# Ledger of designs, part 365: peptides against a protein of PDB entry 6GMG

Target 1, 331 residues: chain A of PDB entry 6GMG
Amino acid sequence: DSDDRVTPPAEPLDRMPDPYRPSYGRAETVVNNYIRKWQQVYSHRDGRKQQMTEEQREWLSYGCVGVTWVNSGQYPTNRLAFASFDEDRFKNELKNGRPRSGETRAEFEGRVAKESFDEEKGFQRAREVASVMNRALENAHDESAYLDNLKKELANGNDALRNEDARSPFYSALRNTPSFKERNGGNHDPSRMKAVIYSKHFWSGQDRSSSADKRKYGDPDAFRPAPGTGLVDMSRDRNIPRSPTSPGEGFVNFDYGWFGAQTEADADKTVWTHGNHYHAPNGSLGAMHVYESKFRNWSEGYSDFDRGAYVITFIPKSWNTAPDKVKQGWP

## One batch from the design tools (peptide; made by RFdiffusion4, then SolubleMPNN)

Design b2_p29_5_s4 (from b2_p29_5, 16 letters changed)
Fold by OpenDDE base, seed 1:
Structure b2_p29_5_s4 (fold): chain B 331 residues (1-331), chain A 29 residues (1-29)
Amino acid sequence: as target 1 above (331 residues)
Amino acid sequence: MSNQEKADLINKANEEARRLAEERARRAA
């Protein structure tokens, strides 16, 4: 329920942000101040800064997903998702490891599965694929040319994605992107688009037909990446939170972090932008805050989640919501 | 579920408060 949600007011186009404050290794500010920064840094269309529209401010007001929403131009569909899972580590730990004192078998298996995901390798895979896509987009003036380029790139790299079905999220993602079809966006010209990345944290134990233990402690087999491709089937992600393990305990259903198209080679130096909750300045939750976190801070996640996916989507190159370099905080 | 409905089911907790709680838990472990 977002009954207390309020759309942040418009900020003057030329209003400069107040300084961000350090918070647990990240830069933090109130949503209104983020709007100011966004207008100065990320709002540019064809090189000209824009005031954040009422619609965009409304999107942003939805919290963590709102940050990704306003910067990607659409509500996240999460169809083209990547992760990395160490199957050998998982099997070895299950075989040779043991539950901690007081830890149930289900809790142990869930924890081991969670720890068998490598966030950095998952992120790296998404970046690799995004790079391939960007090369395929280059000088492709129709979807057929893009797809041909993509297949060639994959063949040259002997990438398992070359074997994906033409209807898979991998090949269909571009044509299913609204901004690709927009006159002022891609205008059906792939060369006007670029691949961008965001991340979603969520709970694996979402199957209501499964055991209560899986809902409480995770489903070790759920949302694993396919071997070779790294693709995660996100079709079963229904934004269902972790089940409480004790009375009064409650968990949140997801978190979103925006990366965009940063070129920083060191993953640890990349900046991830996310929100804490929906904007409720007059409610119990209070005003929405926006965080710019380093990868370590983002990828750590919360106990609410045992999965992290790195998702590729597309935006027009004319947008500056995904610049090559992102500076943490202000100034 | 519509996109709007999905967006309505977002984080209902303060991230900073959660982070503090998790840090305390890590120190206690």
Scores: peptide ipSAE 0.033, ipTM 0.670, DockQ to the pose 0.043; fails the geometry check
Fold by OpenDDE base, seed 5:
Structure b2_p29_5_s4 (fold): chain B 331 residues (1-331), chain A 29 residues (1-29)
Amino acid sequence: as target 1 above (331 residues)
Amino acid sequence: MSNQEKADLINKANEEARRLAEERARRAA
């Protein structure tokens, strides 16, 4: 029951974290201990450690989305999303592949579609775009300068994103970022902002007007990236979970993982921070746990989801929630 | 859907999936 959610208590600013627990390539800890780590490592504003505020602790308490929320400074809007889909693989597998024993045609098509997404390529595309955006931000002191720089960078790279509409999520993302407009944030100065990345796992079969099979096994045509740009139209993502395929079966609506702005070139060595569920220390779910996972562990996802998107947003450079290097666990 | 409702949908299933994965890993070891 969502009514069991509790905001974690404040932690003293100088309290050091307890050691994380290793678990199958991940590092795990209780939310209170993550707050301690966050205050030591990620809390810095203009180079000074900050105690996590009550508001931030409340955001964090919402679970997996809470980790992304507290580090990005806003509830995820997911508008600027990227993925990679192998159309040739999809078509070939549909034509030449066979359903598994007991697998329906709809289940087969849904599975093949899921497997045709390349999480690593999707992540790399987002990183590429974030890098372009960061170059465009670097010396831009107003939005017009940023947009001009961005268009120039895209033209130089012959990137299909140069053809996007000015009102698209791609070009409007910065202006729609609350921290960009805040006095203590970007203060309307693009050069004070940097691009950051998080990931969302979700279900493709969310259209209630579609067939039951699509809701159960996935919609093979839904949430595909546009060719050339890699942009995913997220407008139809309503946080609707997968429909049960058997009595008593239930699925969750989404998962979020925070990457930030790590510079590690090897995707497999990047660290993704995420939570298990909302904080309910006195409820059936128990205390929230935070995980720091390698990319392989994150990108694997769960059967609840058949889509992964890599989303770009922005934070002030004065924040340390997205450092160049993230160390897994503690110490 | 409220933020709370969103949180409710994510948390329970992910934890269960993780537990199942850990159990499978233990059995495979």
Scores: peptide ipSAE 0.038, ipTM 0.690, DockQ to the pose 0.028; fails the geometry check
Fold by OpenDDE base, seed 4:
Structure b2_p29_5_s4 (fold): chain B 331 residues (1-331), chain A 29 residues (1-29)
Amino acid sequence: as target 1 above (331 residues)
Amino acid sequence: MSNQEKADLINKANEEARRLAEERARRAA
């Protein structure tokens, strides 16, 4: 329920941001100030700064998902998602480990599963795939050429993704991207597009037919990446939050972090942009804040979530919402 | 479910204070 959500007002195009403030290793600011930064740094279309439109401001106002929404140009579909899971670690810990004092078996299994995911390797896999896609896009002027290039690249790398179905999210992602079809976007020219990455944190225990324990403590078997490809089947992600473990406890459905297309090779130095909640300056939650976090801060997540996925989508190269270098904070 | 509906569901429980508390707890550990 977001009845008190407000769309942030327009900011003059020439208005410079106020300084960001540190927040536990992050750079933090109010949403209106982020709009100012966005207009100065990320708003460029074909090299020209743009005022954030009312529609974009409305998207942004939805909080954590809003940052990814405004920068990707579409509401996250999460179809092309990657993760890394250490099956051997999981099995070993289940076999040789034991619940902590006061920890139930279900809680133990859920925790062990959560800890068996490697966020850095998941991110690296997404970056690897995005790089392959970008190479395939670079000289392709129609979708057929893109797909052919993609298959060749995958074959050269002996990547298991080459065996995916033609209708899979992997091969269909580009054609299903609205900005690819837009005249001022890709205009159906793959070479005008680039792959970008965002991340979603969510809860594994979303199956309503499963045990209450899985809903409370996680489903150890849910949302694991496929071996070889790293693809996560996101079809069962229905934005269902973790079930309360105690009276009065509540959890958030998801969190989204925007990475874009940074070229920083050191994962730990990459910057992730995300929001706290919907913009409600006159409501109990208050104004929306935007955070620019280093990978460590982002990947740690919250107790609300036991899964992290790194998702690939596409934006026009003419957009500057995913620059090669992202500077944390302001100035 | 519409995109707006999805966004609405997320924002209801997303409170900065709780997140910051968890962040502090992690850093203190």
Scores: peptide ipSAE 0.037, ipTM 0.714, DockQ to the pose 0.031; fails the geometry check
Fold by OpenDDE base, seed 2:
Structure b2_p29_5_s4 (fold): chain B 331 residues (1-331), chain A 29 residues (1-29)
Amino acid sequence: as target 1 above (331 residues)
Amino acid sequence: MSNQEKADLINKANEEARRLAEERARRAA
C-alpha cells in the first residue's frame, strides 16, 4: 500500500544536483535531488536533455521499483531473469552440514539454499546474455533478423539458450517491450534497441499452499535457475513478502536495483541505483531516498529476501538511462 | 494487472531504517 505516496514536484531542467551523502559505501540523496541528477545525466533522448515528466516522476515515486521503472521505461515484468545456483554445494551442505544452535531444520535448509546462490555469477550470466543479445541487435532491422542473429550467436557459443522455444521469455522479450514498438523508440527496429539489466530481490517462500516453515524460512526448491541457461521461472513471484517469524516482525515484498548497460568489467565496481520506499514526505515513511551502491552493497541484500534475480530488458539506444559509465554520487 | 496496480503492491515499510540496522549489524560483526 502506498496511500501516502506523493509525486515529487518538477525540478527545473537546469538545476544542478546537490552533493550526495556518503553512507556505508553508498551515495545517498533525496528523490528530488536524484531527479536533478537524472535530468543532467540520464534524461537525454536522442542527445537532448529533457525534464523528467510528471508520469516519470510518478513512476519514480513508487520507491525501490520506481528507479528501475523510470529508467527502463516500463514497470518491471521480470520475465527474463537469470541466477546462478550451486547444486553440488547445496546437496553437500544439506548432507554434511548441520543446523546452527537454535536453528530449525527448515531454517537451516532455507539458509543453505540462499547461500547456494551466487549473486556475482548470476550477474555475470545476465551480462553475458545481454552481450549476446546486443550483438544480435546490431544491424538487425527486423525481429526476424534479430532472432536469426541471436540463434547464430548462441550456436557459436554452444549456449543452452538456443534450445528455448520461440515463446520463451528469452526470445519474446524484445517484441514484448513497449518501447521497441514506439515510433520514437525502437520503431520495430532491433538495431535501435539495447539490452539492459536490473536486479530484483524477493522471497522464495511465497506459496500459500506450502508449509508455514517455508514461508518463514524460505523454500529451498523455489526460483532456482535452469541448468545451462540460468533462466529463472519468475511466474510464481507474486510479490508476497516473507512471513514473520516473531510477533511484530514484518518484511518488505521486494527490492529493485538498476544497473543498465555499464561496461565496467569488474563487477565490484559497477553501480546499482535503488530506492528505499515510496515517496511520502508528509507521511510516516518520509521522503524517498535514492541510493547508488556498488555491487557489494547491492548484492548483500536484506533478511527480507533469499533470492536475487538479474533481469534483462530493452531500451532504445536513444535513451541515456543506461550509459556505459555510471558515476556514483554527485559531483 | 496494470502497471499502476502492480506498483500499489509495494509494502508500506520503512526499508531505510531496517536497511541501516542490518548494515550496522554487519559492520559490527
Scores: peptide ipSAE 0.040, ipTM 0.719, DockQ to the pose 0.058; fails the geometry check

Design b2_p29_6_s1 (from b2_p29_6, 17 letters changed)
Fold by OpenDDE base, seed 3:
Structure b2_p29_6_s1 (fold): chain B 331 residues (1-331), chain A 29 residues (1-29)
Amino acid sequence: as target 1 above (331 residues)
Amino acid sequence: SEEEEYREKERKKRKEFNNKFKGKTEIPP
């Protein structure tokens, strides 16, 4: 129960982290120790270390979403989401494939749809778009200049995003970012902002008016990216978990992973920071743990989810929550 | 594999929590 959630205590600004625990390509630590690392590495504003505030510690305490929340500065809105779906693979597998022994048709279709999403290509698309946005931001001192630069960059690349409406999340994302408007943030100057990426895992079968099979095994047609742009309509994501397939079975509503703005070209070497559950040191779940996972570990996800989206948002360049290089663990 | 066992263990732990912040909703595009 979320009522068992506790806000982690403040950590002294000069307190160094304890070593992280290595586990199968991940680095793991308790949330309190992550706060220590965060203060040493990620807390910098205008080059100065900051103690994680009570509000930030409270955000962090929510688990996986809390890691993205504290580093992005806002609760995820997921408006600018990208994915990659292989339609030809999907059609071919449906036509030529067969359900496994004991697998229903609905299970088969849901599985084939899940397998037709390419997490790596989805991530690469988001990185491509973030790069375009960052170029558009660099010399833009007002929103109009940013939008003009963005359109020019898209035209040069013959990118289908150039055809998006001005009200699209693609064009409105910057102006809808609170930190862009803050005096100590962007101060309405696009050149003070940078694009960052996080990922969300979630369930496709969220439509309560659909069949029970779709809710249990996935909706093969839901949350597909638009052709050419890779944009995913996230409006139907209501954080509804997968329906149980057996008595006593339960599923998580979502998972979030923070990437930020790493420059590592090899996707497999990128580091994703995420939490296991809300902080409940006195509850059944125990203390929250934070993981720094490689892309392989992150992108594998869980059976709770059959969709992955890669989302772009913005943070001030003065923040160090999205450095060029992220190192797993401590030291 | 040991990795699969680890992932399954973590998955089981995660079944018991809800990360949704009350009052926060995804804004449709």
Scores: peptide ipSAE 0.276, ipTM 0.783, DockQ to the pose 0.215; fails the geometry check
Fold by OpenDDE base, seed 2:
Structure b2_p29_6_s1 (fold): chain B 331 residues (1-331), chain A 29 residues (1-29)
Amino acid sequence: as target 1 above (331 residues)
Amino acid sequence: SEEEEYREKERKKRKEFNNKFKGKTEIPP
């Protein structure tokens, strides 16, 4: 079905973007215009503007994941994911709550589980951890120094992440980042890297061995964060969409939103960049659009998804794909 | 709400085709 995907053409380096269209609190534009903005604002490597390469344009063309892909420099692996789940709320609502009219027990449980996740707290946890990592990176010139700094920071904060295994995604994430090893990237120097954040929306009911009800209405027990750390085991996420509940119904497999490394303290004022679908200008889906949404608009998600995770990865500090401030729209 | 209508519209557009990357799978931690 991705056979209609087309790589957007190159845009001249000096071409300025057209104004974005306001859309219900979001800023929207066609993918080609986003490329123009990206080249003017986010393309800088070592302070120099870069034309988006054919490879990067190809990555971008994949839609929502493409925005995260082009800005992070790698396809999302989602290994270091965080969320917040209110276990007490979940238990209490299951015990004392009632299904809505026409809602099955499975639908009710799935909904209650979804509602027991706190997107804002999940995001805040990821930001907290990213900040700790950035402090650990700042003066570390080798991986050992980074890890030592990280452990010290965690100990000082009495953070449960200090108890994670050395092989956990938390400690291995930096070494497993391709751009860390690149000569023009980190060059194996942690101090040349920074932590960045993106978010993934996905479906919990992906286990084919589970009940049909879980696949249709969600698996209340799936993809919960570990207590204390907030880490989500993403190993079972296989990009399987929600199962149809009626004939002809279809759901999307995931959504990705790029945050980067914004310093805005108010979560509600942060900007999330995401795409609608893969670029198919000559197909039924049409051209890809890119949205710059406020956190509230992003975190609301779609009925296609009942989980949200906030993922940490790393990029070179020399890249400007994750600036401290992101302006919504253009100009 | 206008926002809900927008969200539904965008969702409908995406229903036709999954954002699928052929040959790419997430690597387990």
Scores: peptide ipSAE 0.040, ipTM 0.691, DockQ to the pose 0.242; fails the geometry check
Fold by OpenDDE base, seed 5:
Structure b2_p29_6_s1 (fold): chain B 331 residues (1-331), chain A 29 residues (1-29)
Amino acid sequence: as target 1 above (331 residues)
Amino acid sequence: SEEEEYREKERKKRKEFNNKFKGKTEIPP
């Protein structure tokens, strides 16, 4: 029960942030100060800064998912997710590798599967697809025009996504975006929207019908990207954490990181914004903190997770929650 | 490394959170 969660108070529109704290390549601040930064940098609608609304502050208060929620304008659905998996590496390591001392076979297989994912390639695939989508959006004034443009772009690039079903999350993602339909958002005009990216870390061993070993050490076959497209079927992700391997051990359900639409070509220089936990200033957890991490720090994740997905969604171009350049920390 | 120590510290905070709430991370209703 999240009974201790509190909505952060409103911050004056013109209040400047306090300096962020540097922490091993990350910039850290308390949620209230992030709201101040957000109002100065990310809040702009049609070029005008806005105070973070009570609703937005409420969304933000949910922690790591809250950062993505407030910036994307919707709770993450994770339908359009990408990853990269090295099947040859996986097979080779299973065949030729050996469990470490004290490592069970299931633990070995889970680890090998985790290590066979390439976070950088997964991220690059998402960026590639987002770029294609943005080109398709640019001059499309209705959904049909967008879809036609998208198909043409994919054909020109010989991209396997061209073969996806019309009902696939890939083609339906725009129409299923609330802000696309909003009068002050896209207003059903694709050219008013842009593709953005966030990332989710989660556990593979979520199938209750599977072995206990898979729930403890990972399911090597779960949440792999489809060959050619890189699409991950996220339908089985139910926010179930890793099962404890020892008494008293517990794991977190997920982590979310916001990237947006940064244009930095070097993945290692991109900034990812995420939170630690829900805001509980009067509870045992304490105040929520927001982190701005470089890709290396983000992609490393935690032992709580053995999967990382890079998800595409859409926001109105009039929003400044996904600028071309993100500066880490303050000032 | 100092970085590993930092990551472990943050992981522990998240773990403690999860344990307090019976292994559940807060999500919107």
Scores: peptide ipSAE 0.042, ipTM 0.702, DockQ to the pose 0.551; fails the geometry check
Fold by OpenDDE base, seed 4:
Structure b2_p29_6_s1 (fold): chain B 331 residues (1-331), chain A 29 residues (1-29)
Amino acid sequence: as target 1 above (331 residues)
Amino acid sequence: SEEEEYREKERKKRKEFNNKFKGKTEIPP
């Protein structure tokens, strides 16, 4: 229930943030202080810092999704999602492995499936594709030119994405990005846009028609990437949380982490920005906190989730919400 | 580990609300 959600107040444009608190490899701060940092570092439009608008503060107040929302400029659609799954590992572990003591077969299979996803390779695939897209965008002044460039790049790399349908999320993602069409955004000019990445953690066992065991322990066959492309069909993700395995147990529906367009080649050094929950300073949950985590901390996720997808979207190059380098914490 | 303790603490907080966002769904492009 989000009834206790409050929109954080406006922060003066020139207010500097307080130092972030280091917390087990993460940098943590309250949402109000993140707004201060955001205004100093990420708010820039055409080189000018901006006060976070009421609308943006409202988006942010929704928690983890809010961080991605405010930085991407749109609610996540998750259409262009990538992952990496080791099919051989999965098959081998199922064949040769055994359930742990007290572990059910369904729990074992769910765990093995979860462990067969490679978060780093999934992230790298998304980065690879984003790089291809960015090259295709760079000198394209209309969508047709972008698509032609994209096809050429994919052909040159012998990438299986070249075989995707023209109406696929892969090819339609740019045209379906609101900021691409905005006058102060892309203005229908692909060269004014850049690809950015965020990640979503979610539960595989969302099919209500499936067994209770799959809903409790995961569906080993759900949300696997397509071979060659790495694309994940996200159409069945309905933000349904993991089913409780015991009375009083509850799970969260999703988590979102913002990466943007960092150029750091070492995945382990990349910074992921995410929120804990919606902002409820006067409610039981308390104030929203924002975390800047290293990839390891982000990719580990929570027991609430057994899938991680890395999603590509687009933002105007004039926005500074996805800088080349993200500094963890403050100062 | 300290990290496990941290994650458990955060998970506990998150369990107080099983839906981080209501009223919006993924909108197909």
Scores: peptide ipSAE 0.087, ipTM 0.729, DockQ to the pose 0.278; fails the geometry check

